# Designs tried in a protein design run: peptides against a protein of PDB entry 5T59. Part 98

Target 1, 112 residues: chain A of PDB entry 5T59
Amino acid sequence: TTPTMQSTSLLTEHLGYPPISLVDDIINAVNEIMYKCTNAMEKYLMQRNIIGKKDFSDEIKIGTAKLESLLENSVDKNFDKLELYVLRNILSIPSDLLEENRFRLLHHEKLV
Target 2, 90 residues: chain B of PDB entry 5T59
Amino acid sequence: EHIRFQRLVQVCNKALEESIRKLQSWEKIHECFPNYGQTREGIENLTVCQQQVIKLWSNLSRVEFDAIFHERSIEEKLNQLDDLINKARS

## One batch from the design tools (peptide; made by RFdiffusion4, then SolubleMPNN)

Design b2_p20_2_s4 (from b2_p20_2, 13 letters changed)
Fold by OpenDDE base, seed 5:
Structure b2_p20_2_s4 (fold): chain B 112 residues (1-112), chain C 90 residues (1-90), chain A 20 residues (1-20)
Amino acid sequence: as target 1 above (112 residues)
Amino acid sequence: as target 2 above (90 residues)
Amino acid sequence: SFQKLVEKAKKRAKEVDEWM
């Protein structure tokens, strides 16, 4: 189920930040890591672009770009699933705790 | 009793592992460099490159994700959430 | 380079550990 406004508010109060902020940090981090990895590959191979009398610079650039695209597609797919799972199943409040009496309990525990 | 943080770590690791899976395929790497990979030196360079990028992926992800988890105090917060839920149900 | 990036990551890991 999709998180409710009430659930989001309660979790934001508990965490000190909106639940989506954690997911954003994770996604931003993996995107940065992805770029660093592909950049490192290109630089490593470009330092080794000449074999014999042939220059493979163009092939290396194209090949690295293809690998980047492949990795990007996989990252997007898997971390979209992660986002949904985290927000729905980890950073979530069971429906029974969203009742009025349970809601008061959560606030009470935070204030005491 | 505390399960949410463990699950967070598990799903993060799974996403990272699944994301890098295609780069672990030598066939896919070689396909991106068809002529370069027909040379002995090219094969050697690609092999080292593949190994190093996988290691880099693993190391960077571990460091960055741990930093995020720490900065967000997520283990403590998720444990507290578990405790609150359990207490409310008791 | 790969080595430089790994070293950078290790330094960051140390900083995180010290901050904890």
Scores: peptide ipSAE 0.149, ipTM 0.889, DockQ to the pose 0.019
Fold by OpenDDE base, seed 1:
Structure b2_p20_2_s4 (fold): chain B 112 residues (1-112), chain C 90 residues (1-90), chain A 20 residues (1-20)
Amino acid sequence: as target 1 above (112 residues)
Amino acid sequence: as target 2 above (90 residues)
Amino acid sequence: SFQKLVEKAKKRAKEVDEWM
């Protein structure tokens, strides 16, 4: 079930930030990590691009680009699933708590 | 009683593990460097590179995700959410 | 380099531990 505006508002109040902000932080972090990894890989291999008398620089650049693409696609796929799961199943409020009488519980806890 | 934060950690780990799966395949790595990987020295370099990038992935993700969770106080907030839900159902 | 990145990660880990 897709999160409602009401649940988002309540969670934002509880968390101190919108639920999507947490997911954004996670996704931004993994993207940064991904490119750091691929960059490190390329740099490492480019420092070792000559074997014997043959220069493998072009092959290394192409190969690392392919690996980057594979990793990027996998990250996108898996963290899209993560986003959906987190927002629907972790950062969610059951329908019974969205009732007016139960809404007071969240506010009460905040005020006390 | 507290289950949401545990689930968050689990799904994060799963996403990270699944994302790096292709790079864990030696065959996939070697396929990207067909000529380079035919040399002894090339194989050695690729082997070390593969191992290091996987370690880097794991280490960076652990540090950064823990930092995010701390900055967002997500464990505490999710535990409180669990408590609120349980209280409401009692 | 990989080593430099690992070292940076370790430093950040220590900072996080100190902050907690």
Scores: peptide ipSAE 0.144, ipTM 0.888, DockQ to the pose 0.019
Fold by OpenDDE base, seed 4:
Structure b2_p20_2_s4 (fold): chain B 112 residues (1-112), chain C 90 residues (1-90), chain A 20 residues (1-20)
Amino acid sequence: as target 1 above (112 residues)
Amino acid sequence: as target 2 above (90 residues)
Amino acid sequence: SFQKLVEKAKKRAKEVDEWM
């Protein structure tokens, strides 16, 4: 079930921030980590680019770029799924609590 | 009683594990370095590189995600949400 | 380097633990 504006508002009040902000933090973090990993991999191999009399610098650059692309695609896919799951199933309010009488419960608990 | 935060951790871990899955494949790594990987020394370097990048991925993810969860107080907030829902249904 | 990044992460982890 797609989150409603009402649900988002209530959750924002409860959390102190919009639910999507948490997901954004997670996605931003994993993207940063991803590029740190690929950069480290490239640097590590480039320090070991010569084997015998052969220079593999070009192959290393191309290979690491391919791995980066593979990782990017996988990250995008899996964290898109994560975003949907978190917003729909974790940071969600059951429909019965979205009724007018149940709204008072959330506000009541906050005030008491 | 409290289930939402546990689920959050689980789905984060799953996403991280699935994301790094291709890098865990030696075949995929080797395919990216076909000539380099035909040398003994190249294979050794790729093996170490693969192991280290997976470890780096895991370590950085743990640190950064824990920091996010702390900064957002998400465990407490999700527990409170569970409690509210349970109360409403009692 | 990998080692450098790992060490940096470990330091950050300690800081996070201290904040909790």
Scores: peptide ipSAE 0.147, ipTM 0.889, DockQ to the pose 0.019
Fold by OpenDDE base, seed 3:
Structure b2_p20_2_s4 (fold): chain B 112 residues (1-112), chain C 90 residues (1-90), chain A 20 residues (1-20)
Amino acid sequence: as target 1 above (112 residues)
Amino acid sequence: as target 2 above (90 residues)
Amino acid sequence: SFQKLVEKAKKRAKEVDEWM
């Protein structure tokens, strides 16, 4: 189910960009979102770092860092799976169409 | 007949849901703040923080992914791909 | 703040919907 060079070329022509570019956009977006979420969490708690007369700033920094690491690991795992699935099953051309008599289909449709 | 874009949306939603699952666990959140979470006020702050970050995750992901799909015209392109494949098989 | 970020996201969502 691995994408072929032929499939990639045909899809690039159809999409106007390489299939991997879509996945890259998605992954970049989720990484940015992840950072914004963890940063917001840290800032929120740091504004509430003193309870009674005790300062919990150090614990908050360590705790939010741990949560960031957990989220990062989960994002990496799940979106690696997403990348494989999208490229192999969504942005793919069936093998029966990857023949000389069928390769002209996408070109023909574009020209007419 | 058009199936590819639907699948794309589904797998994106699944990846987002699975990624945030650990933050949805109160036990895991509390473990990261063992002393802070032993205070009443700390528990309240962590509870609000947890709820807000989950909402932020959901809202930002929806907006950004929709923007990507629009900029890449992916729904139209995937529908066209489905049509081409179906035509070739007919 | 969380509220500010959410509001910003909502504004962008509205813009995207208008373009579609």
Scores: peptide ipSAE 0.147, ipTM 0.889, DockQ to the pose 0.019

Design b2_p20_3_s1 (from b2_p20_3, 9 letters changed)
Fold by OpenDDE base, seed 5:
Structure b2_p20_3_s1 (fold): chain B 112 residues (1-112), chain C 90 residues (1-90), chain A 20 residues (1-20)
Amino acid sequence: as target 1 above (112 residues)
Amino acid sequence: as target 2 above (90 residues)
Amino acid sequence: SRFEKLEKEFGDEADKFFNE
């Protein structure tokens, strides 16, 4: 179900925050984790940059950057899909309930 | 009866798993370090690095996502939403 | 909107992806 102004308002009231805020938290978290991972990888390899009298520092920097880009693209795609799915199917109100004035139920539950 | 929170966890896990899938490929890792990976020590270092990154990814995501779900009280809220929907349809 | 852009880009693919 596609989010509407009505469903968004009702869900915001129910959740105490807009549905998209949860998604933003998730996306921000995974991005932070992503860069922590790539940074850790670079640091680990840069501490082991010399092998057999050869310095691989430049290759390590370039290689880790490539892996970072690869991960960025994957995260972006997968979590864009996640955002769409969550807003459609999880943080959603069925249309039949909107037509039957679910708004009354929400208010009733808060007052009880 | 309660289905939404379980589904949220499932789709989050899948997104995380699919995002890290390419880093689980040794071929992809090796391609980024063509000369470094031709040395014995380089291979060993890359192997350990790959394993550690995957573990770090898994551990951090679990901790951070659980924290988000807790701070947003999303399990409770989604359960309540399920209940409201079921009640309305009864 | 932000949602509309995602819907246009992924649409049915998102549902199929997570229903696998």
Scores: peptide ipSAE 0.693, ipTM 0.955, DockQ to the pose 0.944
Fold by OpenDDE base, seed 1:
Structure b2_p20_3_s1 (fold): chain B 112 residues (1-112), chain C 90 residues (1-90), chain A 20 residues (1-20)
Amino acid sequence: as target 1 above (112 residues)
Amino acid sequence: as target 2 above (90 residues)
Amino acid sequence: SRFEKLEKEFGDEADKFFNE
């Protein structure tokens, strides 16, 4: 289902935070992890930049940058899909319950 | 009966797996280091690097996502949501 | 909105992707 102002409000009350906040936490975390990984890769290879008599520092820097971009694009697409899916199907209230005002149970249970 | 949290974990795992898929390709990695990867030592370094990065990705994501889920109490909240929905439909 | 942009870009692809 598509998020609505009503469902968002109810879920925010239930969760104690807006549904999007969880998604933001996830996305922020994976982005941080992504850059930690690429940074580690670059550092590891830069410590091993000389093979024989040849210095591969420039190639390593360019190569790791390419891999970073590749990973960045993949993360972006996959977690955009994740955001959409989570908000539609997981952090959602079924439309039939909203239509019949049965969503009041969420509020009622919190008050009890 | 409780389905939402399990699904959340599943989709997070899939997103993580699909995101790292390209780095699991040796061909993709080698293409980024065409000359470096032509040396024996370079291949060895890239191999270790690939393994370490994938491991780091897996370990960090597990720890960080579990921390987020705990801090947000999302399992409990989603279970409660399932229960409320099921109750309303009964 | 942020959600609408995602919906426009991916639509049902997200559902298909995660339901495989």
Scores: peptide ipSAE 0.693, ipTM 0.955, DockQ to the pose 0.943
Fold by OpenDDE base, seed 2:
Structure b2_p20_3_s1 (fold): chain B 112 residues (1-112), chain C 90 residues (1-90), chain A 20 residues (1-20)
Amino acid sequence: as target 1 above (112 residues)
Amino acid sequence: as target 2 above (90 residues)
Amino acid sequence: SRFEKLEKEFGDEADKFFNE
């Protein structure tokens, strides 16, 4: 179901925070993890940049940057899909519960 | 029946798995280091690096996502939501 | 809105992707 002002308000009251806040936490976390991974990779290889008499520092820097971009694109796509799915199907209130009698039940349970 | 939290965990895992899939490809890794990967020692370094990064990705994501879920009390909240919906439909 | 942009871009693809 598509989020509405009504469902967002009800979920915010239930959760104690807006549904989008959870998604933001997840996205921020994976982005941080992503850069930690790529940074670790670059540092590991840069400590091993010389093979024989040849210095591969430039190639390592370019290569790790390419991998970072690849990972960024993948993370962006997959977690955009995740955001959409979570807000539609997990952090959502079925339309039948937004009807008068069922809507009152949800409010009643929260206040009592 | 509680279904929402389990589903949240599942879709998070799917997104994480699909995001790291390209780094699991040796061919893609090697393509980024064409000359470095032509040396024996370079191949060894890339192999270890690839394995370590994938492990780091998995470990960090598990720890951080569990922390988020705990801080937001999302399992409890989603279980309560399931209960409310089921009660309303009964 | 932010949600509307995602819905427009991915739509049913998101549901299909995670239901596989």
Scores: peptide ipSAE 0.692, ipTM 0.955, DockQ to the pose 0.918
Fold by OpenDDE base, seed 3:
Parts: sequence; structure tokens; C-alpha cells
Structure b2_p20_3_s1 (fold): chain B 112 residues (1-112), chain C 90 residues (1-90), chain A 20 residues (1-20)
Amino acid sequence: as target 1 above (112 residues)
Amino acid sequence: as target 2 above (90 residues)
Amino acid sequence: SRFEKLEKEFGDEADKFFNE
């Protein structure tokens, strides 16, 4: 289901934070991991940049940059899909429950 | 009974797996290093590098995502959400 | 909105992708 102001409010109250905050944490984490991976790759290869008295430093820098771009594009698309899916299907409240009864249940849970 | 957290883990894993797929392709790796990859030592270095990066990706993802899920108490919260929904429908 | 942009770009593709 599509997120609404009502569902977002209810979920925020339940979670203690907006649903989008979880998604943001996930996306930020994977982006950080992505750059750590590409940096590690570049460093590893740059330590092995000379083969047969030939310096491949420039090629390594360009090559790792290309791989980084490929990974960035893939991460972007896949986790955009993830964001959409999570907000629609996981962090969601069925429409039939977006009534007075749902509010009561949430309130009751907090008191019990 | 509880389905949402399991699904969250599944879709996170799927997204991670699909994201790293490009780096799992030797052909794509080699294309980025056309001359370096024409040497024996270059091929060896690229092979090791590819393996290490994939492992690093997997390990870091596991640690970081678990930390997020813990900090956000998302398993508990999603289980509670499942329970609330089931109760409301009963 | 941010969500609307994603919905427009991917729509049902996201569901199909993760429901495989």
C-alpha cells in the first residue's frame, strides 16, 4: 500500500522514528560500504602498480573509478527499489486498519 | 505469524546481492584494466582483489545492517506490528 | 515527493524484483 500521512504518523509513533529513517540508515550504510570497498581495491592495486618495470598507476586509477561508477549505479537502483518496497509492503499499515480501532490498539499497547 | 522482519532481511540481502553482481563478473573487471590484465601478475592481482572486495562487501554489510536493525529495534517493532495487525483482524 | 518519484520510476518493478 502507498504510505499516507496517517500511516506514517502511526508508524512513527510505534517505531519511535519515521519509517523513512530506517531506509535512510540502510542507504547511508551501503553507500559507506561501497566506497570502502572501492578504496580498498584501489589501494591494493596501487601497491602492485609496477609489473615488468611498467607503471600501471594511471590505468589502475581510471579502472577503479570505472568500477566505482558501475557499483554506484547498481547500488542506487537496487536500493531505490528497496526503499519503495519496504515502505509499501513492510513498513505499512493495511488500509482496513487505518481507522479508530488501530489508534486504540496502539494506545493500548503503550499502556500495557 | 511474524513475517515482516524476515521479509526485511530477505529484501536487504537481495539488494546487496544484486548490487555486487557487477563486481562478480571477471569480464567486467578485466575490461577496466585492459593492459594490466594482459600480464600474468596483473591477472593474479585482479583475481585476488576481486575476491577480497566481494568478501569485504559481504562482511561489512552484515555487520552494519545488523547494527542498524539492533539500534532501531526493528525486529521487535515489526513483530509487534504483525501482532497488532493480526489482533485487529481477529 | 521522494516516494512519488520512486513510484513513478519503478512502480511494480520493485515488487516483481523482490517477490522472485
Scores: peptide ipSAE 0.694, ipTM 0.955, DockQ to the pose 0.921

Design b2_p20_3_s2 (from b2_p20_3 with E1S Y3I E8K E16K E19D)
Fold by OpenDDE base, seed 4:
Structure b2_p20_3_s2 (fold): chain B 112 residues (1-112), chain C 90 residues (1-90), chain A 20 residues (1-20)
Amino acid sequence: as target 1 above (112 residues)
Amino acid sequence: as target 2 above (90 residues)
Amino acid sequence: SRIEELEKKYGEEADKFFDE
C-alpha cells in the first residue's frame, strides 16, 4: 500500500518519528559501512602495492574505485527497493484501518 | 501474530546479502585487478582482502542495524502496530 | 515525491524481489 499523508501522520505519531527516518538511518548506515569496507580494502592493498619490483599502486587505486562503484550501485538499487518495500508493506497501515472509526481507535489507543 | 519486525529483518538481510554478492565473486574481484591478480602474491593479497571485506561488511551491518533498531525501538513499535491492526480487525 | 519516484522506477519489482 502506497503511503499517504494520513498513514504517514499516524505512523509518525505511533513511532515518534516519520517512517522515512528509519529508512534514512538504514541507508546512511549501509553507505557508511560501504565506505569503510572499500577504504579498508584500498589501504590493505596499498600496503602491498609492490610485487616483484612492480608498483601496482595505480592499478590498486583504479581497481578499488571500480569495486566501490560496483558496490555503490548495488547498494543503491537494493536499498531503494528496500525503502519502497518497507514503506509499502511494513511501515504501513491497512486501508481498512484508515476509515474514520478505525482512525479514531488508533488515536484513542495512544491516548489511553 | 507479530510479523512486521521479522519481515523488516528479513528484507534488511536480503538487501545486505544481495549488495555484497558481487564482492563475493572472485571473478569480479580479479577483473578489477587484472595485472595485480596475475601475480602469486597479488592473488594471495586479494584473497585475504576479499575475505576481510566480507567479514567486515557482515559484522558492521549487524552491529549498526541492531543499533538502529534499538534506538528506534522498532521491534516494539512494529509489534504494537501488529497488535493494533489485529485488534481493530477483531 | 521520493516514494513516487521509487514506485515509478521499480514498480512491483521491489515486492517481487523481497517476497521471493
Scores: peptide ipSAE 0.692, ipTM 0.955, DockQ to the pose 0.961
Fold by OpenDDE base, seed 5:
Structure b2_p20_3_s2 (fold): chain B 112 residues (1-112), chain C 90 residues (1-90), chain A 20 residues (1-20)
Amino acid sequence: as target 1 above (112 residues)
Amino acid sequence: as target 2 above (90 residues)
Amino acid sequence: SRIEELEKKYGEEADKFFDE
């Protein structure tokens, strides 16, 4: 179900933070990890850039840049889908709980 | 009865797996280094590099995501949400 | 909104992708 103002407010109260904040943490983490990986790859290969008498530095830089771009695009798409899925299906409140009586139940349980 | 946290873990894992899939292709790696990969040493270096990057990706993501889930108390909160939903529907 | 833009771009694709 698509998030609403009401569901977002209720979940924020329940979680102690907005649902999107969790997603932001996840996305920020994977982006950081991604660049750590690509940086490590480039450094590893650049330390091994000379084979025989030939210097492959330029090819390594271009190649690692291509792989970085590929990974960036994949991460972007997959975690955009993840964001949508999480907010619709995991961090969501079913419509039946948005009814008046069920709403009171949520508030009651929070106070207990 | 508790399903939401498990789903969160599952979708995170799938997103991570699908994101790294292209780097798991040796052919794709080799295409980026056409001349370097024509040498014996180049192939060896690329092989090690590929393996290490994939391992680094897996290890870092596991540690960082677990830390996030802990800091946000998301398992407890999602379990509570499941309980509320089940109670309301009973 | 941010979520609305994602819905426009992916629609039900996200659900199908993770429910496989």
Scores: peptide ipSAE 0.692, ipTM 0.955, DockQ to the pose 0.961
Fold by OpenDDE base, seed 2:
Structure b2_p20_3_s2 (fold): chain B 112 residues (1-112), chain C 90 residues (1-90), chain A 20 residues (1-20)
Amino acid sequence: as target 1 above (112 residues)
Amino acid sequence: as target 2 above (90 residues)
Amino acid sequence: SRIEELEKKYGEEADKFFDE
């Protein structure tokens, strides 16, 4: 189910932070990892840029940039889907619990 | 009983696996280095590089995601959420 | 909203993708 102001508030109270904050942490982490990987690849190959008296530095730079773009696009799409899925299905409160009596129960449990 | 945290881990793993899938393709790697990959030594370097990057991706993601989950206490919080929902429906 | 934009782009695709 799509998050609402009510569900977001309740989850924020429960978690101690907004649900979106967890997703942001995940996305930021994978982006950092992505660039560390591509940087490591470029560095590794640039240390091995000369083969048979030929310098492949330009090809390596272009090639690693292409791979970075490929990975970046994939990460973007997959983790966009992840964000949507997590917020709809994992960090969510069923609609039946947002009814008056059940809503009070959630608050009561938090305070007790 | 407790389902949300397990599901979170599963979807994170799938997103990570699907994201790195294209780098697991030797054809995709070779296409980015057409002349470099025509040399024996180049092929060897690319092979090692591909393997190391995939391992680095896996290791870093495991460590960083576990750290996030710990810092956010998400397993405990999701278990509690499951319990609250189940209790309310009882 | 941010979530609404994602819903427009992917809709039920996200659910199907991870529920496979």
Scores: peptide ipSAE 0.690, ipTM 0.955, DockQ to the pose 0.961
Fold by OpenDDE base, seed 1:
Structure b2_p20_3_s2 (fold): chain B 112 residues (1-112), chain C 90 residues (1-90), chain A 20 residues (1-20)
Amino acid sequence: as target 1 above (112 residues)
Amino acid sequence: as target 2 above (90 residues)
Amino acid sequence: SRIEELEKKYGEEADKFFDE
């Protein structure tokens, strides 16, 4: 079910915040985690950049950048799908509750 | 009877799992470090690095997502939503 | 809208992906 203005308003009232705000929190969190992971990886390897007599610093920097891009692309796709799924199927109001009488019930429950 | 919060957790977990899947591939990691990974010590370092990153990903995700769910009271709110829907359909 | 753009890009793929 695609979100509507009515469902968004009702859910915002129920949640105390717009449904998309939860998704934004999730996406922001995973992006932060992603950054921490890639930075940790780079730092770990850069502390071990010399093997024998060869310095692999350049290769490590390039390699970690590639992995970061790979992870970023995966996160982007998966959490775009997550956003769509959550807003359509989880943070959603069935059509039967969007009728006039059902709308009043939702408000009534909050006021009680 | 309550289904939405459980589903939220499930889809979050799946998204996290699928996102880290490529980093779980040793082949993909090795491809990014073709010369470094040709050394014994390099392989060892990459192996440890891979394991640590995956653990860090899992641990941070658990902590941060739980914090978000708590701060947003989403379990309670979704349970209430389920109850409202079920009540309306009765 | 933001959601409409996602719908255009993924359509029913998102549902299939998580409902597997």
Scores: peptide ipSAE 0.692, ipTM 0.955, DockQ to the pose 0.961

